Peptides against a protein of PDB entry 7RZF. Designs and how they scored, part 53

Target 1, 358 residues: chain A of PDB entry 7RZF
Amino acid sequence: PFQEEHLKQLYKIVPIKDIRNLYVTFPIPDLQKYYKSNPGHYLGHLIGHEGPGSLLSELKSKGWVNTLVGGQKEGARGFMFFIINVDLTEEGLLHVEDIILHMFQYIQKLRAEGPQEWVFQECKDLNAVAFRFKDKERPRGYTSKIAGILHYYPLEEVLTAEYLLEEFRPDLIEMVLDKLRPENVRVAIVSKSFEGKTDRTEEWYGTQYKQEAIPDEVIKKWQNADLNGKFKLPTKNEFIPTNFEILPLEKEATPYPALIKDTAMSKLWFKQDDKFFLPKACLNFEFFSPFAYVDPLHCNMAYLYLELLKDSLNEYAYAAELAGLSYDLQNTIYGMYLSVKGYNDKQPILLKKIIEKM
Target 2, 358 residues: chain A of PDB entry 7RZF as posed
Amino acid sequence: PFQEEHLKQLYKIVPIKDIRNLYVTFPIPDLQKYYKSNPGHYLGHLIGHEGPGSLLSELKSKGWVNTLVGGQKEGARGFMFFIINVDLTEEGLLHVEDIILHMFQYIQKLRAEGPQEWVFQELKDLNAVAFRFKDKERPRGYTSKIAGILHYYPLEEVLTAEYLLEEFRPDLIEMVLDKLRPENVRVAIVSKSFEGKTDRTEEWYGTQYKQEAIPDEVIKKWQNADLNGKFKLPTKNEFIPTNFEILPLEKEATPYPALIKDTAMSKLWFKQDDKFFLPKANLNFEFFSPFAYVDPLHSNMAYLYLELLKDSLNEYAYAAELAGLSYDLQNTIYGMYLSVKGYNDKQPILLKKIIEKM

## One batch from the design tools (peptide; made by RFdiffusion4, then SolubleMPNN)

Design b1_p11_6_s2 (from b1_p11_6, 4 letters changed)
Fold by OpenDDE base, seed 4:
Structure b1_p11_6_s2 (fold): chain B 358 residues (1-358), chain A 11 residues (1-11)
Amino acid sequence: as target 1 above (358 residues)
Amino acid sequence: MKPSFPSVLFL
């Protein structure tokens, strides 16, 4: 277990690959016994959220971070870590203290709002969907995985334990959140910019690093992290499917898409799923415009339009992805292609939002 | 992707 001497440490690490990463690590109690409530997943979901008012959204807006992952990680026996990992831009590498300040501001926002049962319910529902409609794995890999997780879960629960949430435990969420403090932090910065600036070598992999104590002034700045008014809890995920009904196969179901609508302005082909029997659909739209590819100007305008449209849809993309929905927008020589894929229940909502932004 | 954390993070 980490002692006080292991806390408030900064590691500057030289990678083999040209990567820039920040790892903000907190020692936490062993949460394995709490898998039914999974408080680390709750916090990871919020801290790792990509929607408006998220930590990532703010850090991206500053050009400091490309990606963010938050969550629990297994340590040695009897302890875990909570880790916030970000992919740093070149600019973000210069602003690590400020990035971590924003992390603590977001954590302070989570303390101020307290544990939200509706967020837990969304995590529960998402995990239940992921379990219910889990793809078939290769038997060998699946058996090996199950054999591994039998060390952690009862035999009766071994198939469900990684997915099914049962208990909302605000006390455990608060307990973990109380460990996410500046006095408990371990920071690692991974960058080639530390080459020739390290004084230690890691024993097993020969990784060059420098260890430094984080200055008490910096710790104090992070301890005094205010409520940044830019940080908000996510809104409810409207894309979470609730209807999983599979419609009966039509008697006249063709093995190929049937033309079900033919008009001067639109053709519609339909193919019912006769193979997978999943509550999923693929909606594909091809929009034709005689102007889309008429000249280089119109081609570039059509490209720019789609890039702006994609950017305007970013607010929904993450919530849709979490719910097992995806969209794709492409330029074609004829105009534009739109695809919406995933659970059919909430596809109309995503489609409507796309069309409202068009 | 589960990030591969450097071993030094767990030292």
Scores: peptide ipSAE 0.010, ipTM 0.589, DockQ to the pose 0.565
Fold by OpenDDE base, seed 5:
Structure b1_p11_6_s2 (fold): chain B 358 residues (1-358), chain A 11 residues (1-11)
Amino acid sequence: as target 1 above (358 residues)
Amino acid sequence: MKPSFPSVLFL
């Protein structure tokens, strides 16, 4: 377990690859016994959220961060880590202290709001869907994985333990959140910009690094993180499927798409799934415009339109993806292509949102 | 991608 001397440390690390990463690490208790409530997953879901008012959304709006991952990681026996990892821009590399301040502002927002049972329920529902409709894995890999996790879970639960949440434990969420403090932080910055500025070499991989104590003034700045009014909890995910009914095969079901509607303005082709029997659909729309590719100006205007449309849909993209929905928007020589894929139950909601932004 | 955390983070 880390002693006080191992906390409030900054590591400047030289990577082999040209990457810029920030790792903000907190030592936490071993949460393995709490797998039924999984408080680290709850916090990882919120801290790692990509929707409006999220930590990533704000850091991305500053031009400092490209991607964010939050969650628990296994440590040695008897302890774990909670890690917030971000991919840094060149500008973000200059603003690491302020990025970490924003992390503590978001953590402070989570403290102020307290544990939310509805967020836990969404995590539970998402994980239940992921379990129920889990893709077939390669038997060898799957068996080896299951054999490994038998050390951590009861035999009866070994298949479900990584997915099925059973218990809302606000006490455990608060307990983990109480470990996410500046006094408990370990910071690692990974950048080639530290080449020739390091004084240590890691024994196992030969990684060059410098270790520094984080100044008490910086720790105190992070301890005094305010409630940044830009941070909000996510809204309820409207895309989480609740209906998994599979319609019976139609008597006239063809192995190929059938033309079910033909009009002057639209053709509709339909094929029922006769093979997978999943509560999923693929909706594909081709929009035709004689202007889309008439000249270089119109082609660039059609491109700009789609980029603006994608940007305007970004608020729904992450929530849809979490719920197992996806969309794709492409320019074609004839106009535009839209695809909506995933669980069929909430596809009409996503499609409506897309059409309302078009 | 699962972030490859540097070994130094676990020291």
Scores: peptide ipSAE 0.009, ipTM 0.583, DockQ to the pose 0.560
Fold by OpenDDE base, seed 3:
Structure b1_p11_6_s2 (fold): chain B 358 residues (1-358), chain A 11 residues (1-11)
Amino acid sequence: as target 1 above (358 residues)
Amino acid sequence: MKPSFPSVLFL
């Protein structure tokens, strides 16, 4: 377990690959016994959120970060870590202190709002869906995984323990959130820009690194993180499926798509699922325009249109993905292709939003 | 992917 001497440390690490990463690590208590409430998952969901008013959204808007992951990680028996990991831009590498300030501003926003039962309920529902419709894993891998987690969970719960949330525990959320403080931080910056600037070599992999104490002034700057008004809790995820009814196979169901509508402006093909029996659908739309590929100008305009459309849909993309919905938008030589896939219950909502932005 | 954290994060 890290002692005080191991806290407030900065590691500058030279990677073999050309990567730029920031790891902000907090020692936390062992949360394994709290798997039914999973407070680290709650915090990871919010800190790692990609929607409007999220930490990632703001850091992307600054041009400093490409991706963000937040969550608990196992350490050894009796302790865990909470880690915020970001992929840094070249500019973001120059703004690491400010990136971490924004992390603490977001954490301060979570403290100010307090634990939200509705967010826990969304996590519960998402995990229940993920469990219920879990794909078949490779038997060898699955058996080895189950054998490993039998050390942590009762035999009767071993299949459900990683998924099914049962208890809203605001006290545990606050307890973990209270460990996410500047005085408890360990920072690692991974970049080739540290080549020739290191003084240590890691014993096992020969990784070159430098260890430095984080200046007390920087720690104080992070401790005094204000409420940044750009940070907001996510809105409720409207894409979470609630209806999982599987319609009976029609007697006239064809093994291939049947033409069910033919009009001057549209053809509709339908195939019922006769194999998987999942509450999922694939909606595929091909839009035809004689102008989409008539010349280089129109081709570039059609490309630009789709890039703008995708950008305008970013606000929904993450929430849809979390709910097991996806969309795809592509230019074709005939016009445009749209695909909407996932749980059929909320596909009309996502489709409507796409069409309203088109 | 579970992020593989460098061993140095645990030093």
Scores: peptide ipSAE 0.010, ipTM 0.580, DockQ to the pose 0.597
Fold by OpenDDE base, seed 2:
Structure b1_p11_6_s2 (fold): chain B 358 residues (1-358), chain A 11 residues (1-11)
Amino acid sequence: as target 1 above (358 residues)
Amino acid sequence: MKPSFPSVLFL
């Protein structure tokens, strides 16, 4: 287990690849026995959220971070880590202290709001969907995985324990949040910009690094992280499917798409699933415009329109993706193509939002 | 997601 001397440390690491990463690590208790509540997953879901008012949204708006991942990681027996990892821009590499300040501001927001049962319920529902409709894995990999997790879970629960949440434990969420403090931090910055500025070499991989104590003034700055009014909890995810009914095969179901509507303004083709029997659909729309490809100006305007439309839809993209929905928008020589894929239950909601932004 | 972190972070 880390002693006090191992905390408040900064590692500057030289990568082999040209990558810029920040790892903000906190030692936490072993949460394995709490798998039914999984407080680290709850916190990882919120800290790693990509929607409006999220940590990533603010850091991305500043041009400092491209991607963010938050979550628990297994340590050795009897301890774990909570890690926030970001992909840094070149500018973000200059603002690491301020990035970490924003992390602590977001963590402070989570403390101020307290544990939310509705967020736990969304995590529970998402994980239940992921379990129920899990794809077939390669038998060798699956067997090896199951054999490994048999050390951690009862035999009866070994298939469900990684997915099915059972217990809302606000006390455990608060306990983990209490470990996410500046006095407990270990920071690693990975960048080629540290080449020739290191004094140590790692024994196993020959990784060059420098270890420094984080100054007490910087720790105090992070300890005094205020509530940043830009940070908000996510809104409820309206895309989480609740209906998984498989409709009976129609008597006239054909092996090919059938034309079910033909009008002057629209043609509609339909094919019922006769193979997979999943509560999923693929909606594909081709929009025709005589202006889309008439000249180079109109082509560029149609392109710009789609890029602006995609940008305007980013607020829904993450919530839809979490719920197993996706969309795609493409320019065509005839106009525009839209696809919406995933669980059929909430596809109309996503489609409506896309059409309202168009 | 369980992030894959470099082993160097655990030293």
Scores: peptide ipSAE 0.013, ipTM 0.574, DockQ to the pose 0.618

Design b1_p11_6_s3 (from b1_p11_6, 5 letters changed)
Fold by OpenDDE base, seed 2:
Structure b1_p11_6_s3 (fold): chain B 358 residues (1-358), chain A 11 residues (1-11)
Amino acid sequence: as target 1 above (358 residues)
Amino acid sequence: MEPSVPPVLFL
């Protein structure tokens, strides 16, 4: 277990690859016994959220960060870590202290709002969907995984324990959130810009690094993180499927798409699933415009339109992805192609949002 | 995805 001397440390690490990463790590208690509530997953879901008012959205808006991951990680027996990892831009590498300040501002927002049962319920529902419709794994890998997790879970729960949430434990969420403090931080910055500026070498991989104590003034700056009014909890995810009914195969179901609507303005083909029997659909739309590719100007305008449309849909993309929905938008020589894929229940909601932005 | 933590963080 880390002692006080191991906390408030900064590691400057030289990577082999040209990468820029920040790791903000907090030692936390072993949460394995709390798998039914999984408070680390709750916090990881919020801290790692990509929607409007998220930590990532603000850090992206500043041009400092490309991606963010938040969550618990196994340590040694009897302790874990909570880690916030970001991919840094070149500019973000210059603003690491301010990035970490924003992390603590977001954490302070989570403290101010307190544990939300509806967020737990969304995590529960998402994990239940993921469990229910889990793809077949390779038997050897699956068996080895199950054998490993038998050390942690009752035999009766070993298949479900990693997925099925049972208990909302606001006390445990607050307990973990209380460990996410500047006095409990370990920071690692990974960049080639530290080449020739390191004084230590790691024994196992030969990784060059420098270790420094984080100045008390910087710790105090992070401890005094205010509420940043740009940070908000996510809205409810409207894309989470609730209906998983598999419709019976139609008597006249064909092995190929049938033309079910033919009009002057539209043709519609339909094929029922006769093979997989999943509550999923693929919607594909081809839009035709005689102007889309008439000249180089119109071609570039159609491209720009689609890029702007994609950008305008980014607010929904993450929530849809979490719920097992995806969309794709492409320019064609005839106009535009749209696809919507995933659980059929909430596809109309996503499709409506796409069409409203068009 | 679980972050790949550099080994140095476990030192």
Scores: peptide ipSAE 0.021, ipTM 0.669, DockQ to the pose 0.696
Fold by OpenDDE base, seed 4:
Structure b1_p11_6_s3 (fold): chain B 358 residues (1-358), chain A 11 residues (1-11)
Amino acid sequence: as target 1 above (358 residues)
Amino acid sequence: MEPSVPPVLFL
C-alpha cells in the first residue's frame, strides 16, 4: 500500500512509441468484494462519459485531449487504483496542470450532485443487455476465463458476477469519490519530450523516467477546484433497449431481401433474420440525388454536409454506442448512404435524431 | 480498453 511519501508524485516517462498520455491515478481500497454494486464502474462511467457536459467534451473543446478512459484497475494484492487516462495533444502536454484541474472540477461536480440511482440503473440495464446477448466465446478461452474468475466469485455467480449489478450503494460511491482527491494523486506524463531529461530507469522494462514531487501550490490549486458550470451529469440514455421480442419467422421468408415497397421515390427491401435470432436490425438507406456528384463543387458540398451532420450527431453517438447502437454516414457517387445497426427497439429514436439533424 | 499503465506507476 502506498504511504504518504508515494502520493503527490509526478512521473515523467519516456515512451518507446511516439505517444502522449496522462495518467492520473488514485490509490483506492480493494473493491472486489463490492462487485454487486461496482462503485468503481459507476464513477468510471461518469468520469469516462463522452456526452455533452462531460469531462472529455470540455477537454476536447480546449484542444488538449483526444480520448479519455476512467475506471478502476487492479493493483497489488489488497488495493486498487482509480485511473483517469487521457491521450494528450501537443497543446494538452503544455496544459497538464489545467487538465488535472478540470478532472478535479468534474469530480467536485460529482460530489455536489451526489450518487444518482438512475445512473446506476442505466449501468445495470446496459450490463444486463451485454450479458444476455453476449457473443459465444471459444470454449477453451471461456473455460480458462471462468476458472480464473472462480477465485473471486461464488460458483453460483461466476457467470453473472462481471455483468449483473444488484445493489445501489451510494455509500461506496462516496467512499471511492472521497479517495479521488489531490492529496492522494499520482500523476504520470508519458511523452518523448522527456527524452534526455530523465534520471531513472525502470528495472523490468528499462523505461526511462523522472520522479518529482508535485508542488504544494499545485496540490492546493487542485484542492480549490471550483464547480465549473460547463460540467453536467449526462442525460438519461434514451437508446437503452427495453424490448427484446423476436418476431416469428414469416411463412414466406425469402433467403434474399424481398421488395416490399416500390414507388417512384422509394424502394424498400426487407429480410427477416433467419440465422442469429437477436433483437437486432440493420437499417440501410441509400439516398439518390442527381446533384451529389454533378461537379466538384457539389461533391465537396455533399462531403461537407456529411461531416457537419456527423459533428451534429456527436451528442448522440456515445449514448447510442453504449446502448449497442451504431450509425454510419457515407458519401456515394449517387448521393449518401446511412446505416443504423444494433438493437432494434431504439433504432427509430436514433433514426429520428439523424433525420432531425438532416 | 483498459489503458496499459506503465509499470512505473506501481513503483
Scores: peptide ipSAE 0.030, ipTM 0.725, DockQ to the pose 0.671
Fold by OpenDDE base, seed 5:
Structure b1_p11_6_s3 (fold): chain B 358 residues (1-358), chain A 11 residues (1-11)
Amino acid sequence: as target 1 above (358 residues)
Amino acid sequence: MEPSVPPVLFL
C-alpha cells in the first residue's frame, strides 16, 4: 500500500518508442470480493466512455488526446489501482495539468449525479450478451485462464464471475469514487521529450525517469475542479440487443443469396444463416450514382461527403460498438458502400440513424 | 490492448 509520501507524485518517463502517454493512477481497495457488483467496471465504463459529453470527447475537442482508457487494474495482493490513461497529442503534452483538471471535473460530475442504476443495468446487459455469445477461445489459453481465476472465484461461478453482474451497489461505487481525489493521485507522463532530463533509472528495465512532487497549488487547483457544463452522463444505449430469437431455417433456404426483390431502383438479395445460428446479421448496401466517378472534382466531393457523414455518426459509433453493432462506409467507383453488422435486433435503429444523417 | 502501465507506477 502506498504511503502518503508516494502520493501526489509526478513521474516523467522516457520511453523506448516514440509515444506520448499520460497515466493518472489512484490507489484503491481490493475490489475482487465485489465482483458481483463490480463498482470499478461501472466507473471505468463512464470515465472511459467515448460518446457526447464524455471525458474523451471534450479532450479530443481540445486537440489534446487521441484515446482514453479508464478502469481498475490489479495491483499486489490487497490493493488495486484505478487508472485513467490517455494518448497525448504534441499539444496535449503541453496541457497535462489542464487534462488532469478535466478528469477531476468529470469525476466531480459523477459525484454530483450519483450512482445510476440504469447505467449498472446497461453494464449488466452488455456483459450478459458478451458472456452468452462469447467466441470460442483456444482450449489451452482458456484452460490456463480458468485455472488462474479459480484462485479468486468459487468453482460454481468461475465461468460467469468476470461477466455476470448481480448486485447494484451504489455504496461501493461511491466508495471507489471517493478514492479518485487529487490527494490520492500518482501521475506518470511518458514522452521522449524527457530524454536527458531524468535523474533516476528503474532497476528492472533500465527505464530513465524523473520523480517530482506535484506542487500543492496544482493539487489545490484539481481539488477545486468545478462542474464543467460540457460533461454529461451518456444517454441510454438504444443499441443493446434484447431479442435473441433465431428464426427457423426456411424450407426454401438457398446456400447462396437469393434475389427477393427486383425493381428499377433496387435489388435485394437475402441469405439466411445456415451455419452459425447466431442472432446476428450483415446488411450490405451499394448505392449507385452516375456522378460518383465522373471527374476528379466529383470524386473528391464524394470522398468529403463520406468523411463528413462518418463524423456526423460518431455520436452513435461508440454506443453501437459497445452493443456489438458496427457500420462501415466506403467510397466506390460507382457510388457508396454501407455495411451494418452485429446483433440483428437493433440493426434497424442504427440503419435509421445512418440514413437520417445521409 | 490495455496499455502496459509503466512499472514506475507500481513502485
Scores: peptide ipSAE 0.028, ipTM 0.705, DockQ to the pose 0.583
Fold by OpenDDE base, seed 1:
Structure b1_p11_6_s3 (fold): chain B 358 residues (1-358), chain A 11 residues (1-11)
Amino acid sequence: as target 1 above (358 residues)
Amino acid sequence: MEPSVPPVLFL
């Protein structure tokens, strides 16, 4: 466990690769015994959320961050870390203090709202879906994984313990959230801009770094993080599947797509799944336009249209992805291609949102 | 994805 002298430290690290990363780390208790409630996953889901009113959404809007990951990480025996990791832009590298201020503002928002049972229920449902429809793993890798996790879980739970949430524990969520404070922070900035500005070398990998104490004035600034009105809890994920019914294979099911609708404006092909027997579908749409590829101007306009359409759909993309739905939009020489893939239950909702933005 | 943490953070 880190002592007080190891907290409130800033590490400036020189990478081998040309990357710009910020790591904001908090020592937390070992949460392994709380796997049935998984309070670290609850907080990781919210802090790492990519939807409207999220931490990432605000940091992206400022041009400071490209990606964000939040969650628990294993440490040594008897302790863990909670880590917020962001990919920094060149501008974001100049605003690290303000980025971390926004992290603490979001954490303060989570304290003000308190633990939400509906968020826990969504995490439970998502993990249950992931478990139920988990792909077959390679036997050797799977056996080795199971053998490793037998040290942490009862034998009867070893297959389910990483997935199935059982208990809503607001007390444990608050306990972890109470560790996410400026007085407990360890910050690492990874950038080539620190080359020639380091005074230490890491013993094992030869990584060049500089260690500095974070000034008390900066810690106080983060401790006094107010409620930022731009931060909101996510909305309920409307894409989480609830119906997993698999329709019986029709007696006359063809091994190839059958033409089921033919009109002057549309052709529809259908193939029932005869192989996988999953509650999943692939919807593919080809739109034909005589204008899409008539000249270079129209081609570029059609490209720009799809990029703007994708951008306008970003608010749904993350929630859909979490729920095992995806979409793709591509320009073709004939017009446009749209695909919607994943669990069939909520595909109509995603498809409707796409069409409403078109 | 879980973040890859630089070894220096464990120092």
Scores: peptide ipSAE 0.027, ipTM 0.721, DockQ to the pose 0.701

